# Peptides against a protein of PDB entry 4DOW: the designs that were tried, part 137

Target 1, 157 residues: chain A of PDB entry 4DOW
Amino acid sequence: TFSWVGRPLPNRKQFQQMYREICMKINDGSEIHIKVGQFVLIQGEDNKKPYVAKLIELFQNGAEVPPKKCARVQWFVRFLEIPVSKRHLLGRSPPAQEIFWYDCSDWDNKINVETIIGPVQVVALAPEEVIPVDQKSEETLFVKLSWNKKDFAPLPP

## One batch from the design tools (peptide; made by RFdiffusion4, then SolubleMPNN)

Design b2_p28_7_s2 (from b2_p28_7, 9 letters changed)
Fold by OpenDDE base, seed 4:
Structure b2_p28_7_s2 (fold): chain B 157 residues (1-157), chain A 28 residues (1-28)
Amino acid sequence: as target 1 above (157 residues)
Amino acid sequence: SEEEKELKEAEALADKLEANAGTLKRPA
């Protein structure tokens, strides 16, 4: 169950009430609050790893019937989401914790919040920084580069 | 924290799921 936290933010978008934070109630009855700017795992296809995204906006979409709780996101991609034919362009074998900033606009960046599995920690690193892959850091994902469907590039600002 | 617990659960779930098949596809 998802519910908005706080009052709607001022905005001029018709049929959209924007929020800073959403509450996710999990199975044990506890609540997790997720805010704009945080990172989340988004449910993928069956038997596929969840997608990773940064929350850019949280909004109630009143244009839908019934209104839906939505988010606008910045997508990240896992290495294994990169086409096999292009993976060599990275020039290295990335650790499982590495993700890439998806630098394309060809994908819809609006999601239903109900697809959110939960929060995830994403840390941006400089290219020269080592990605920790030990057990203590296994929960954290790391991003150094972007992927624009053609090549890898330095992480955008 | 509960958030950390959920994170661990989410990551554990992610690890159990099949790797993506080299295609970018979003459920949204």
Scores: peptide ipSAE 0.022, ipTM 0.517, DockQ to the pose 0.099
Fold by OpenDDE base, seed 1:
Structure b2_p28_7_s2 (fold): chain B 157 residues (1-157), chain A 28 residues (1-28)
Amino acid sequence: as target 1 above (157 residues)
Amino acid sequence: SEEEKELKEAEALADKLEANAGTLKRPA
């Protein structure tokens, strides 16, 4: 289950109450607090790895009945989500931990918070930096480049 | 590396099963 933490933020968006933080209660009763600006895993399709996203906004959508707890996100893509015909443009074989900043606006960036699996660590690296492949970084994802459906590009500084 | 092998295996599977990968919808 999910519950808001703190008071709503002042905003001018009609029918939306914005928040900085949400509390996720997991099966064992533990609680995880997730804030705007953090990275999360989003439930994927069956037999697929979860999606990766950065939380941009947390809001309750009052236009829906009943009101729904939602988030706006910046999407990342895994290498295997990129069309096969375009993968060669990377020019290298990426490690499993590498993800890419999705630099397109064609995807809906609004999600239900119920699809959030939990937080994840995402580390931005320069293109020349090596992604560590040790056990300590196994759960950490790394981003070096953006993907705009046409080509890969370095992340802006 | 082991990760590269796993990726290649996954890519091989994706080549067989993947269609319209760039048009995948995100969950709402």
Scores: peptide ipSAE 0.020, ipTM 0.541, DockQ to the pose 0.075
Fold by OpenDDE base, seed 3:
Structure b2_p28_7_s2 (fold): chain B 157 residues (1-157), chain A 28 residues (1-28)
Amino acid sequence: as target 1 above (157 residues)
Amino acid sequence: SEEEKELKEAEALADKLEANAGTLKRPA
C-alpha cells in the first residue's frame, strides 16, 4: 500500500495535491520512503524487466473518482526496449546495467504509484567512464546517453 | 553536468533493489 508523507506542497494546480514523499508498505510490514528526484522501478509487462524512471512529481489526482495517487516521471529505456533495427546506432554492446534517458514526449509520463515496485540506484556517467560490473554495483543502473527514437546523444548537463 | 550531480545525489538516497522480475515484489 501507498500513503503520502508530510503535508501537501503549496501549488496552484486545480485538482492536484502535490507531495515530496510517499511511503510504500511492503510485505514484511516495513516501510520504504520514496522522494521526488529518486529513481524507481515500475512494473513492466509479463516476462519483461521493470521500467526505470525518475520521479518528477508526486501528486494526488483529485480529478479522478476516487482520487488516485500518481506520479509524473522521466522515463529511461533499457537497451532491449529499443527497436532491433536501431540498436546498431549505439555502436557497441552495452552491459545489462546501462539505461538511456528517454528524450521523447510521445510516452505518457503519468503513472499510478501502485505500479512502483521500489527504488533503484541510477548513476550518470561520462561517456569515457567504465560501467562497473561487480558484486557491489550489480543492482545499480548507469546512464551515459539519451535516446530520442532516432539516435543516441550525450546526456544533458 | 547538473544531471550527473542530480543522479549521483539520488544514488545516495535510494535503496538498492535488483532489477530482476524473479526477486522483485509489489508492495502489499
Scores: peptide ipSAE 0.017, ipTM 0.466, DockQ to the pose 0.045; fails the geometry check
Fold by OpenDDE base, seed 2:
Structure b2_p28_7_s2 (fold): chain B 157 residues (1-157), chain A 28 residues (1-28)
Amino acid sequence: as target 1 above (157 residues)
Amino acid sequence: SEEEKELKEAEALADKLEANAGTLKRPA
C-alpha cells in the first residue's frame, strides 16, 4: 500500500500532482518513506532479478480513472541485462554488486509505484575505486560507468 | 531502522530471483 506524504508541489502540469515523498506500508504493518532522489528496486519479469532505478519524480496521474500513483525514474542496468555480444566491451568481469547508468531514451521511464519492492543503496564510484565485498557492503550496489547500448562510458555528472 | 529492514528484505528478494543471461528490455 502506497500513500502520499506531504502537500503536492506547485506545478503547471495538467492532471498531474507532484510529490516529494511517498509512504510504503509493508506486510508487517510498518511503514517506510521513499523520497525523490533515492534508489529503489522494481519488480522484474518472471525469473528476473529486480530492476534498479533512481526516483526522479513522484506524481499522481489524474488523467487516469482512478488516479494512478506513478514515478518517473532513471534506469540502471545489471551486467546480465547487457547483451551477451556486448559484454566484452567492459573489458573485465564485474562483481555482482556493480550496476550501470542506462544512458538511452528508448525505455519507458514511467512506472507504477506499486511495482516498487523497496529502497536500495547505490554508491557512485570512480573507475579506480574498488568495490568492497565485505558484509557491510553486501547489500549495496555500485555504479562506475554508463551504458548506452553501444559502449560503456564514464558516469554522467 | 525500518529503512534498513526494507533494504535487507529487498536485497534478499533480489538474491532469490534467478538472473537469466540475456538482454532485458523495458517497455518503450
Scores: peptide ipSAE 0.022, ipTM 0.512, DockQ to the pose 0.087

Design b2_p28_7_s3 (from b2_p28_7, 11 letters changed)
Fold by OpenDDE base, seed 4:
Structure b2_p28_7_s3 (fold): chain B 157 residues (1-157), chain A 28 residues (1-28)
Amino acid sequence: as target 1 above (157 residues)
Amino acid sequence: SSEEKELEEAERLAEKLEANAGTKKRPA
């Protein structure tokens, strides 16, 4: 169950009520608040790992019938989402915790909030910084590079 | 396989928070 937290933000987008925060009620009955700017896991396809995304906007899409609670996201990709033929371009074997900024606009960046599994911690690192793979950082993902379907590059500003 | 192991790890991390199913990202 998802519910908006707070009042709609001022905006000029027709049929959209924008919000800063959403409340997610999880299976045990507890509530998790997720805000714009935070990172989330999105339900993947069958036998696929959850997707990673940064929330850019939270909005109720009144143009849909019935209205849908939606988010606009910046996608990240896991290494295994990168085509096998291109993985060598990284020049190293990344740890499982590494994700990449998806630097393409070919993907739909609007999601239904119902696809959100939960929040996840994502830390941006400089290329020279070491990704910690210890147990205490197990739930933390790290991003050092972008992927534009052709090559890896430094993170966009 | 490596893929299976990574999937299992990702699912394990998300399991406690998972409350619903959703849509998948695709090219537009």
Scores: peptide ipSAE 0.037, ipTM 0.634, DockQ to the pose 0.053
Fold by OpenDDE base, seed 5:
Structure b2_p28_7_s3 (fold): chain B 157 residues (1-157), chain A 28 residues (1-28)
Amino acid sequence: as target 1 above (157 residues)
Amino acid sequence: SSEEKELEEAERLAEKLEANAGTKKRPA
């Protein structure tokens, strides 16, 4: 169950009410608050790992019937989402915790909030910084580079 | 090369982990 937290933000979009925060109620009755700017795991395809995204906007889409709670996201990709033929461009074997900023606009960046599994911690690192691989950091994802379907590059400014 | 071997290993691990595939993200 998802519910908006706080009052809608001022905006001029016809059918969209924007919010800063949403509440996710889980099975045990506890609540998780997720805000714009935080990172989330999004339900992947069957038998696949969840997608990773940063929340850019939270909004209720009144153009849909019934209105849907939605988000606009910045996508990240896992190494295994990158085509096999291009993985060599990284020049190294990344740890499982590494993700890449998806620097393309060809993907739909609108999601239903119901596809959100939960929050996740994402830490930006410089290329020379080492990604921790110990048990204490297993729940944290790390990003050093962007991927634009052609090559890896430094993160966008 | 060492880089190629590392990438091959990463690929094998990725397959075992049932990594995501495709050119588009999950529809809304």
Scores: peptide ipSAE 0.037, ipTM 0.600, DockQ to the pose 0.085; fails the geometry check
Fold by OpenDDE base, seed 3:
Structure b2_p28_7_s3 (fold): chain B 157 residues (1-157), chain A 28 residues (1-28)
Amino acid sequence: as target 1 above (157 residues)
Amino acid sequence: SSEEKELEEAERLAEKLEANAGTKKRPA
């Protein structure tokens, strides 16, 4: 169950009420507050790993009937989501914890908040920084580069 | 914390699921 936290932010969008934070209530009754700017796991297709995304906006879409709680996200991709024919462009074998900033606009960046599985920690690193692959960092994902469907590049600003 | 539990659950789920190889990503 998802519910808005706080009052709607002032905005000029006629059919959208924007928020800074949403509350996710899990089965045991505990609550997780997810804020704009945090990273989340999004439910993937059947038998697929969850997607990784950064929350850019949280909003209620009043144009829908009934209104739906939505988010606008920046997508990330896992290495195995990169086409096989292009993986060699990385020039190295990445650890499983590495993800890439998706630097394209061809994907819809609006999601229903109901697809959010939960938060995830994502750490941005410089190319020269080592991704820790030990037990300590098993829960953390790391991003060094972007992927624009053509090549890997430094992260967008 | 509850956030830690959710993170653990989410990551555990991720490990159980197949990689998104060959799929064109879209919101679920």
Scores: peptide ipSAE 0.038, ipTM 0.591, DockQ to the pose 0.076
Fold by OpenDDE base, seed 1:
Structure b2_p28_7_s3 (fold): chain B 157 residues (1-157), chain A 28 residues (1-28)
Amino acid sequence: as target 1 above (157 residues)
Amino acid sequence: SSEEKELEEAERLAEKLEANAGTKKRPA
């Protein structure tokens, strides 16, 4: 179950009410608060690893009947989501914790909040920085580069 | 912290899932 936290933000969009925070109630009855700007795991295909995204907007879509709780996201991709024929362009074997900023507009950036599994920690690193691979960092994802379906590049500012 | 616990739970769920295929894409 998802519910809005706080009052709607001032917005000029007629059919969208924007929010800064959403509350996710999980099965044990506890609540998880997720805010705009945080990173989340999004339900993937059956038995596949979840997608990674940064929340850009949280909004209720009033154009839908009934209104739906939605989010706009910046997508990230896991290395294994990169086509096999293009993986060599990275020039190295990345650790499992590395993800890439998806620098394309061909994907729908709108999601249903019901697909959110929970928050995840994502740390941006410079290309020369080594991704720490230790027990403490197993739960943290790292991003060093972007992927635009053609090549890898430094992260956008 | 509560955030650490939330992260741990989310990652625990992720670890139970298989790796994504290279042909997978987000909805267009």
Scores: peptide ipSAE 0.039, ipTM 0.573, DockQ to the pose 0.088

Design b2_p28_7_s4 (from b2_p28_7, 10 letters changed)
Fold by OpenDDE base, seed 1:
Structure b2_p28_7_s4 (fold): chain B 157 residues (1-157), chain A 28 residues (1-28)
Amino acid sequence: as target 1 above (157 residues)
Amino acid sequence: SAEEKELEEAEALAEKLEANAGTKKRPS
């Protein structure tokens, strides 16, 4: 279950109440707080690894009946989500921990918060920086480049 | 790898948490 934390933020968006933080209650009764600006794992399709996204907005959509708890996200893609025919453009074999900033607007960036699995650590690196492959860093994802469906490029500023 | 196991566990957890929630699929 999900519940808002704190008071709604002042905004001018009609039918939307914006929040900074949401609480996710886990089956064991524990609670995880997730904030705008953090990275999350989102439920993937069957036999697919979870999607990765950065939360940019948390809001309740009052235009829906009943109102829905939603998020707006910046998508990231895993290497295996990139079409096979385009993967060679990277020019290297990435480690499993590498993800890419999705630099396109063709994907709906609105999600239901119910699809959030939990938080994940994402670290931005310069292209020349080495992605650590030691066991201590296996839980962390790393991003060096963007993907715009045409080519890889340096990360947006 | 440890990451793969963690992701699998996360997926399993999501299934438990999202029993009544619709999964939104991203377009390919």
Scores: peptide ipSAE 0.024, ipTM 0.627, DockQ to the pose 0.057
Fold by OpenDDE base, seed 5:
Structure b2_p28_7_s4 (fold): chain B 157 residues (1-157), chain A 28 residues (1-28)
Amino acid sequence: as target 1 above (157 residues)
Amino acid sequence: SAEEKELEEAEALAEKLEANAGTKKRPS
């Protein structure tokens, strides 16, 4: 179950109410608050790892019937989501914790909040920084580079 | 290659199946 936290933000979009925060109620009855700017795991396909995204906007889409709670996101990709033929362009074998900023506009960046599995920690690193691969950092993802479907590059400014 | 094309097609199909989740490719 998802519910808005706080008052809607002022905006001029006729069919959209903007919010800063949403509350996710989990199975044990506890609640997790997720804010704009945080990173989340999104439900993936069957037998696939969840997608990773940064929340850019939270909004209720009043143009839909019934109105839906939605988010606009910046997508990230896991190494295994990159085509096999292009993986060699990285020039190294990344740890499982590494993700890449998806620098392409071909994907729909609007999601239903009901697809959110939960929050996740994502840390941006410089290329020379080492990704810690230990038990304490198992749940943390790291990003050094962007992927634009053609090549890897430094993160966008 | 044929394998690359098949992978691309499979990915496109997968994205269509994820349309309700908002993870689909933009129609363009």
Scores: peptide ipSAE 0.025, ipTM 0.579, DockQ to the pose 0.113
Fold by OpenDDE base, seed 4:
Order: sequence, then structure tokens, then C-alpha cells
Structure b2_p28_7_s4 (fold): chain B 157 residues (1-157), chain A 28 residues (1-28)
Amino acid sequence: as target 1 above (157 residues)
Amino acid sequence: SAEEKELEEAEALAEKLEANAGTKKRPS
């Protein structure tokens, strides 16, 4: 169950009420609050790893019938989502915790919040920084580079 | 396989937080 937290933000979009924060109630009855700017895991296809995204906007989409709780996101991709033929362009074998900023506009960046599994920690690193792959950081994802379907590049500012 | 192991770990992590989440499909 998802519910908005706080008052809607001032917005000029006719059918969209924007929010800063959403609350998700998980199975054990506890609540998790997720804010704009945080990172989330999104339910993937069957037998696929969850998608990773940064929340850019949270909004109630009144243009849909019924109205939907939605988010605008910046997508990230896992290394295994990169086509096999292009993986060599990285020039290294990344740890499982590494993700990449998806630098293309061909993907729909609107999601239904009901697809959110939960928050995830994503840390941006400089290229020279080492990704910690120990048990302490097991739940943390790291991003150093972007992927634009053609090549890897430094992270956008 | 390494891929299967990584998937299992990711799913295990996600399951801790999952509460009747839907499925997101991307064009790619």
C-alpha cells in the first residue's frame, strides 16, 4: 500500500499533484518513507533482477482513470542489462554492485509507484575509487559511469 | 552460475522490502 506523505507541492500541471514523499507499507506492517532524490528498486520481469532508478518526481496522475500514483525516474542499468556485444567496452569486469547511469531518452521514465519494491542505497564514485564489495556494503550499489547504448562515459554532473 | 547467484542475492534483498509490488517492463 502506497500513500502520499505531506501536502501536495505547488504545481502548474493540470492533472498532476506533486509530492515530496511517499509512504509504502510493507507486509509486516512497517512503513518505509521514500523521498524525491532517493533511489529505489523496481520490480523487474520474472526471473530478472530488480531495476534501479532515482526518483525525480512523485505525482498523482489525475489524467489516468483511475488516478495513479506515479514517479518520474532516472534509470540505471546493471551490467548484465548491457548487450553482451558491448560489455567489453567497459574494459573490466565490474562487481555485482556496480550500476550505470542510463544516458538515453528512449526509455519511458514514468513508473507506477506500485512497482517500487523499496529503497536502495546508491553511491556515486569517482572512476579511481574502488567499489567496496564486502558484506558491509552488500546492499549498496555504486555508480561510476554512464551508458548510452554506444559506450561508457564518465557520470554526468 | 554466477548470474543465477547474483540474481538470487538481488531477489533476496528485494524480498525484504517487497509488499505486493507490480512489475515494471522497459522498452529495452
Scores: peptide ipSAE 0.024, ipTM 0.615, DockQ to the pose 0.053; fails the geometry check
Fold by OpenDDE base, seed 3:
Structure b2_p28_7_s4 (fold): chain B 157 residues (1-157), chain A 28 residues (1-28)
Amino acid sequence: as target 1 above (157 residues)
Amino acid sequence: SAEEKELEEAEALAEKLEANAGTKKRPS
């Protein structure tokens, strides 16, 4: 179950009521709060790892009946989501914790919040920095580069 | 924590279940 936290932000867009935070109620009755700017895991396809995204906006879409709780996201891509024929362009074998900023506009960046599995930690690193692969960092994902369907590039600002 | 356990279980389930999120990663 998802519910808005706090009051709507001022300056409403037409048919959209914006929020800063959403609450996820999980099975044990506890609550997880997720804010704009945080990273989340999104439900993937069968036998695929969850997608990774950064929340840009949280909004209720009033154009739909009933209104739907939605988010606008910046997508990230796992290495295994990159076509096999293009993976060699990275020039190295990435650790499992590495993800890439998706630098294309061809994907729908609007999601239903019901597809959110939960929060995840994502850390930006410089290209020369080594991704730590220890027990303390097992749940942390790391991003160094962007992927634009053609090549890898330095991470956008 | 309980939250961590629930997240891990949710991740495991997501890997085994069909989802509609995949359709959003296709060209418009």
Scores: peptide ipSAE 0.028, ipTM 0.590, DockQ to the pose 0.098

Design b2_p28_8_s2
Fold by OpenDDE base, seed 5:
Structure b2_p28_8_s2 (fold): chain B 157 residues (1-157), chain A 28 residues (1-28)
Amino acid sequence: as target 1 above (157 residues)
Amino acid sequence: SELEAKKKEEEKKRKEAIKEFIERRKKV
């Protein structure tokens, strides 16, 4: 289950109550807190790895009946999500831990928080920096480039 | 039980949310 943490933030958006933090209750009764600005794993399709996103906003959408707990996100893409015909544009074989900033506006950036699996660590690196491959970093994802459906590019500022 | 009913309802909502999300996300 998901519940808001703290009081709603002041905002001017009609029918939306914004929050900084949400609490996830997991099966053992423990709680995980996720905040705006953190990265999350989102449930993927069957037999696919979870999607990766950065939380931009947390809000309750009062325009829906009943109101739903939602998030606005910045999407990332995994290499295997990129069309086969365009993967060569990267010029290298990325490690499994590498993801790419999705630099397109064609995707809906609104999700229901119930799709969130949990938090994940995402670290931005310069192109020349090596992605560490050790037990400590196995759960960490790394981003060096953006993908805009046409080509890879440096990360947006 | 009431607890089981609540869990079932929550799982149903979660599945619906996942389905909706997947349908809305376009292919790269």
Scores: peptide ipSAE 0.295, ipTM 0.799, DockQ to the pose 0.588
Fold by OpenDDE base, seed 3:
Structure b2_p28_8_s2 (fold): chain B 157 residues (1-157), chain A 28 residues (1-28)
Amino acid sequence: as target 1 above (157 residues)
Amino acid sequence: SELEAKKKEEEKKRKEAIKEFIERRKKV
């Protein structure tokens, strides 16, 4: 169950009420609060790792019947999502914890909040910084580069 | 029960949302 936290933010979008924060209620009755600017895991296909995204906007879409709780996101991609033929462009074998900033506008960046699994920590690193590789489960993800469907590049400003 | 019915409906809506999302998200 998802519910808005706080009052709607001022905006001029015709059918949208914007929010800063949403509450996700988990099965045990506990609550997780997720804010704009935080990173989330989004449900993927079966037998695949969840998608990773940064929340840019939280809004209720009043154009839909009934209104839906939605988010606009900045996508990240996992290495294994990149086409096999282009993976060599990285020039190295990345650790499992590395993700890449998706630097394209061709993807739909609107989601239903119900697809959110939960929050995740994403840390931006400089190219010279070493990603701590541990055999433990992926608690923290790291990003050094962007992917624009053609090549890897430094992170955008 | 009414509670079970509500939970079932919510899960159905969630599954539909996931399906719609996957269909809209283009491949890398």
Scores: peptide ipSAE 0.285, ipTM 0.794, DockQ to the pose 0.613
Fold by OpenDDE base, seed 4:
Structure b2_p28_8_s2 (fold): chain B 157 residues (1-157), chain A 28 residues (1-28)
Amino acid sequence: as target 1 above (157 residues)
Amino acid sequence: SELEAKKKEEEKKRKEAIKEFIERRKKV
């Protein structure tokens, strides 16, 4: 279950109440607080690794009936999400912990918070920096490059 | 129980949300 934390943020959007933080209750009864600006894992397809995204906004969408708790996100992509025919453009075999900033506007960047699995640590690295290898691929993820469906590029400013 | 029913409903909603999300998220 998800619940808003704190007061709604001032905004001028008629049908949206924005928040800074949301609380996620886990099955064991523990609570995890997730804030705007943090990174999250989002439920993927069956037998697929979860998607990775940065939370840009947390809001209740009053335009939907019933209102839904939503988030606006910046998408990341895993290497395996990139078409096989284009993977060679990276010029290397990335570690499992590497993700890429999705630099396209064609994806819907709104999600229901119910799809969030939990927070994840994402560290931005310079292209020349080495990605440390951890046993847990989902413990810390690293981003060095962006992907715009055509090629890899340095991270956007 | 009522609690179980609520949990079941929540899970159903979650599954629907996931399905919707997956359908909307295009492949790279």
Scores: peptide ipSAE 0.294, ipTM 0.797, DockQ to the pose 0.583
Fold by OpenDDE base, seed 1:
Structure b2_p28_8_s2 (fold): chain B 157 residues (1-157), chain A 28 residues (1-28)
Amino acid sequence: as target 1 above (157 residues)
Amino acid sequence: SELEAKKKEEEKKRKEAIKEFIERRKKV
């Protein structure tokens, strides 16, 4: 169950009410608050790791009947999502905690908030910085590069 | 019973949303 937190932000888009924060009620009755700008895990295919995304917008889509709680996201990709034929372009074997900024506009970046599993920590690193692999940081993901379906590149500004 | 029914309905909606999402997200 998802519910909006706070009052709607100034409207920039017709039929869309924008919000800063959403509340996710989990099975045990506890609540998790997720804000714009945070990173989330999104339900993937069966038996696959969840997708990773940054929340750009939270909005209720009033153009739909009934209205749906939605989010606009910046996608990340896991290394295993990259085609096998292109993986060599990275020039290294990334740790499991590394993800890549998806730098393409061909993907729909609108999701239903019901697909959100929960928040996740994502940390941007410079290329020279080492990804910590200790047990305490296993839940943290790291991003150094972008992927534009052709090559890896430095992160967008 | 009402609570259980609501939970089942929410789960159904979630599953549908997931299906729709997967269909819209292209492979890399």
Scores: peptide ipSAE 0.301, ipTM 0.804, DockQ to the pose 0.610

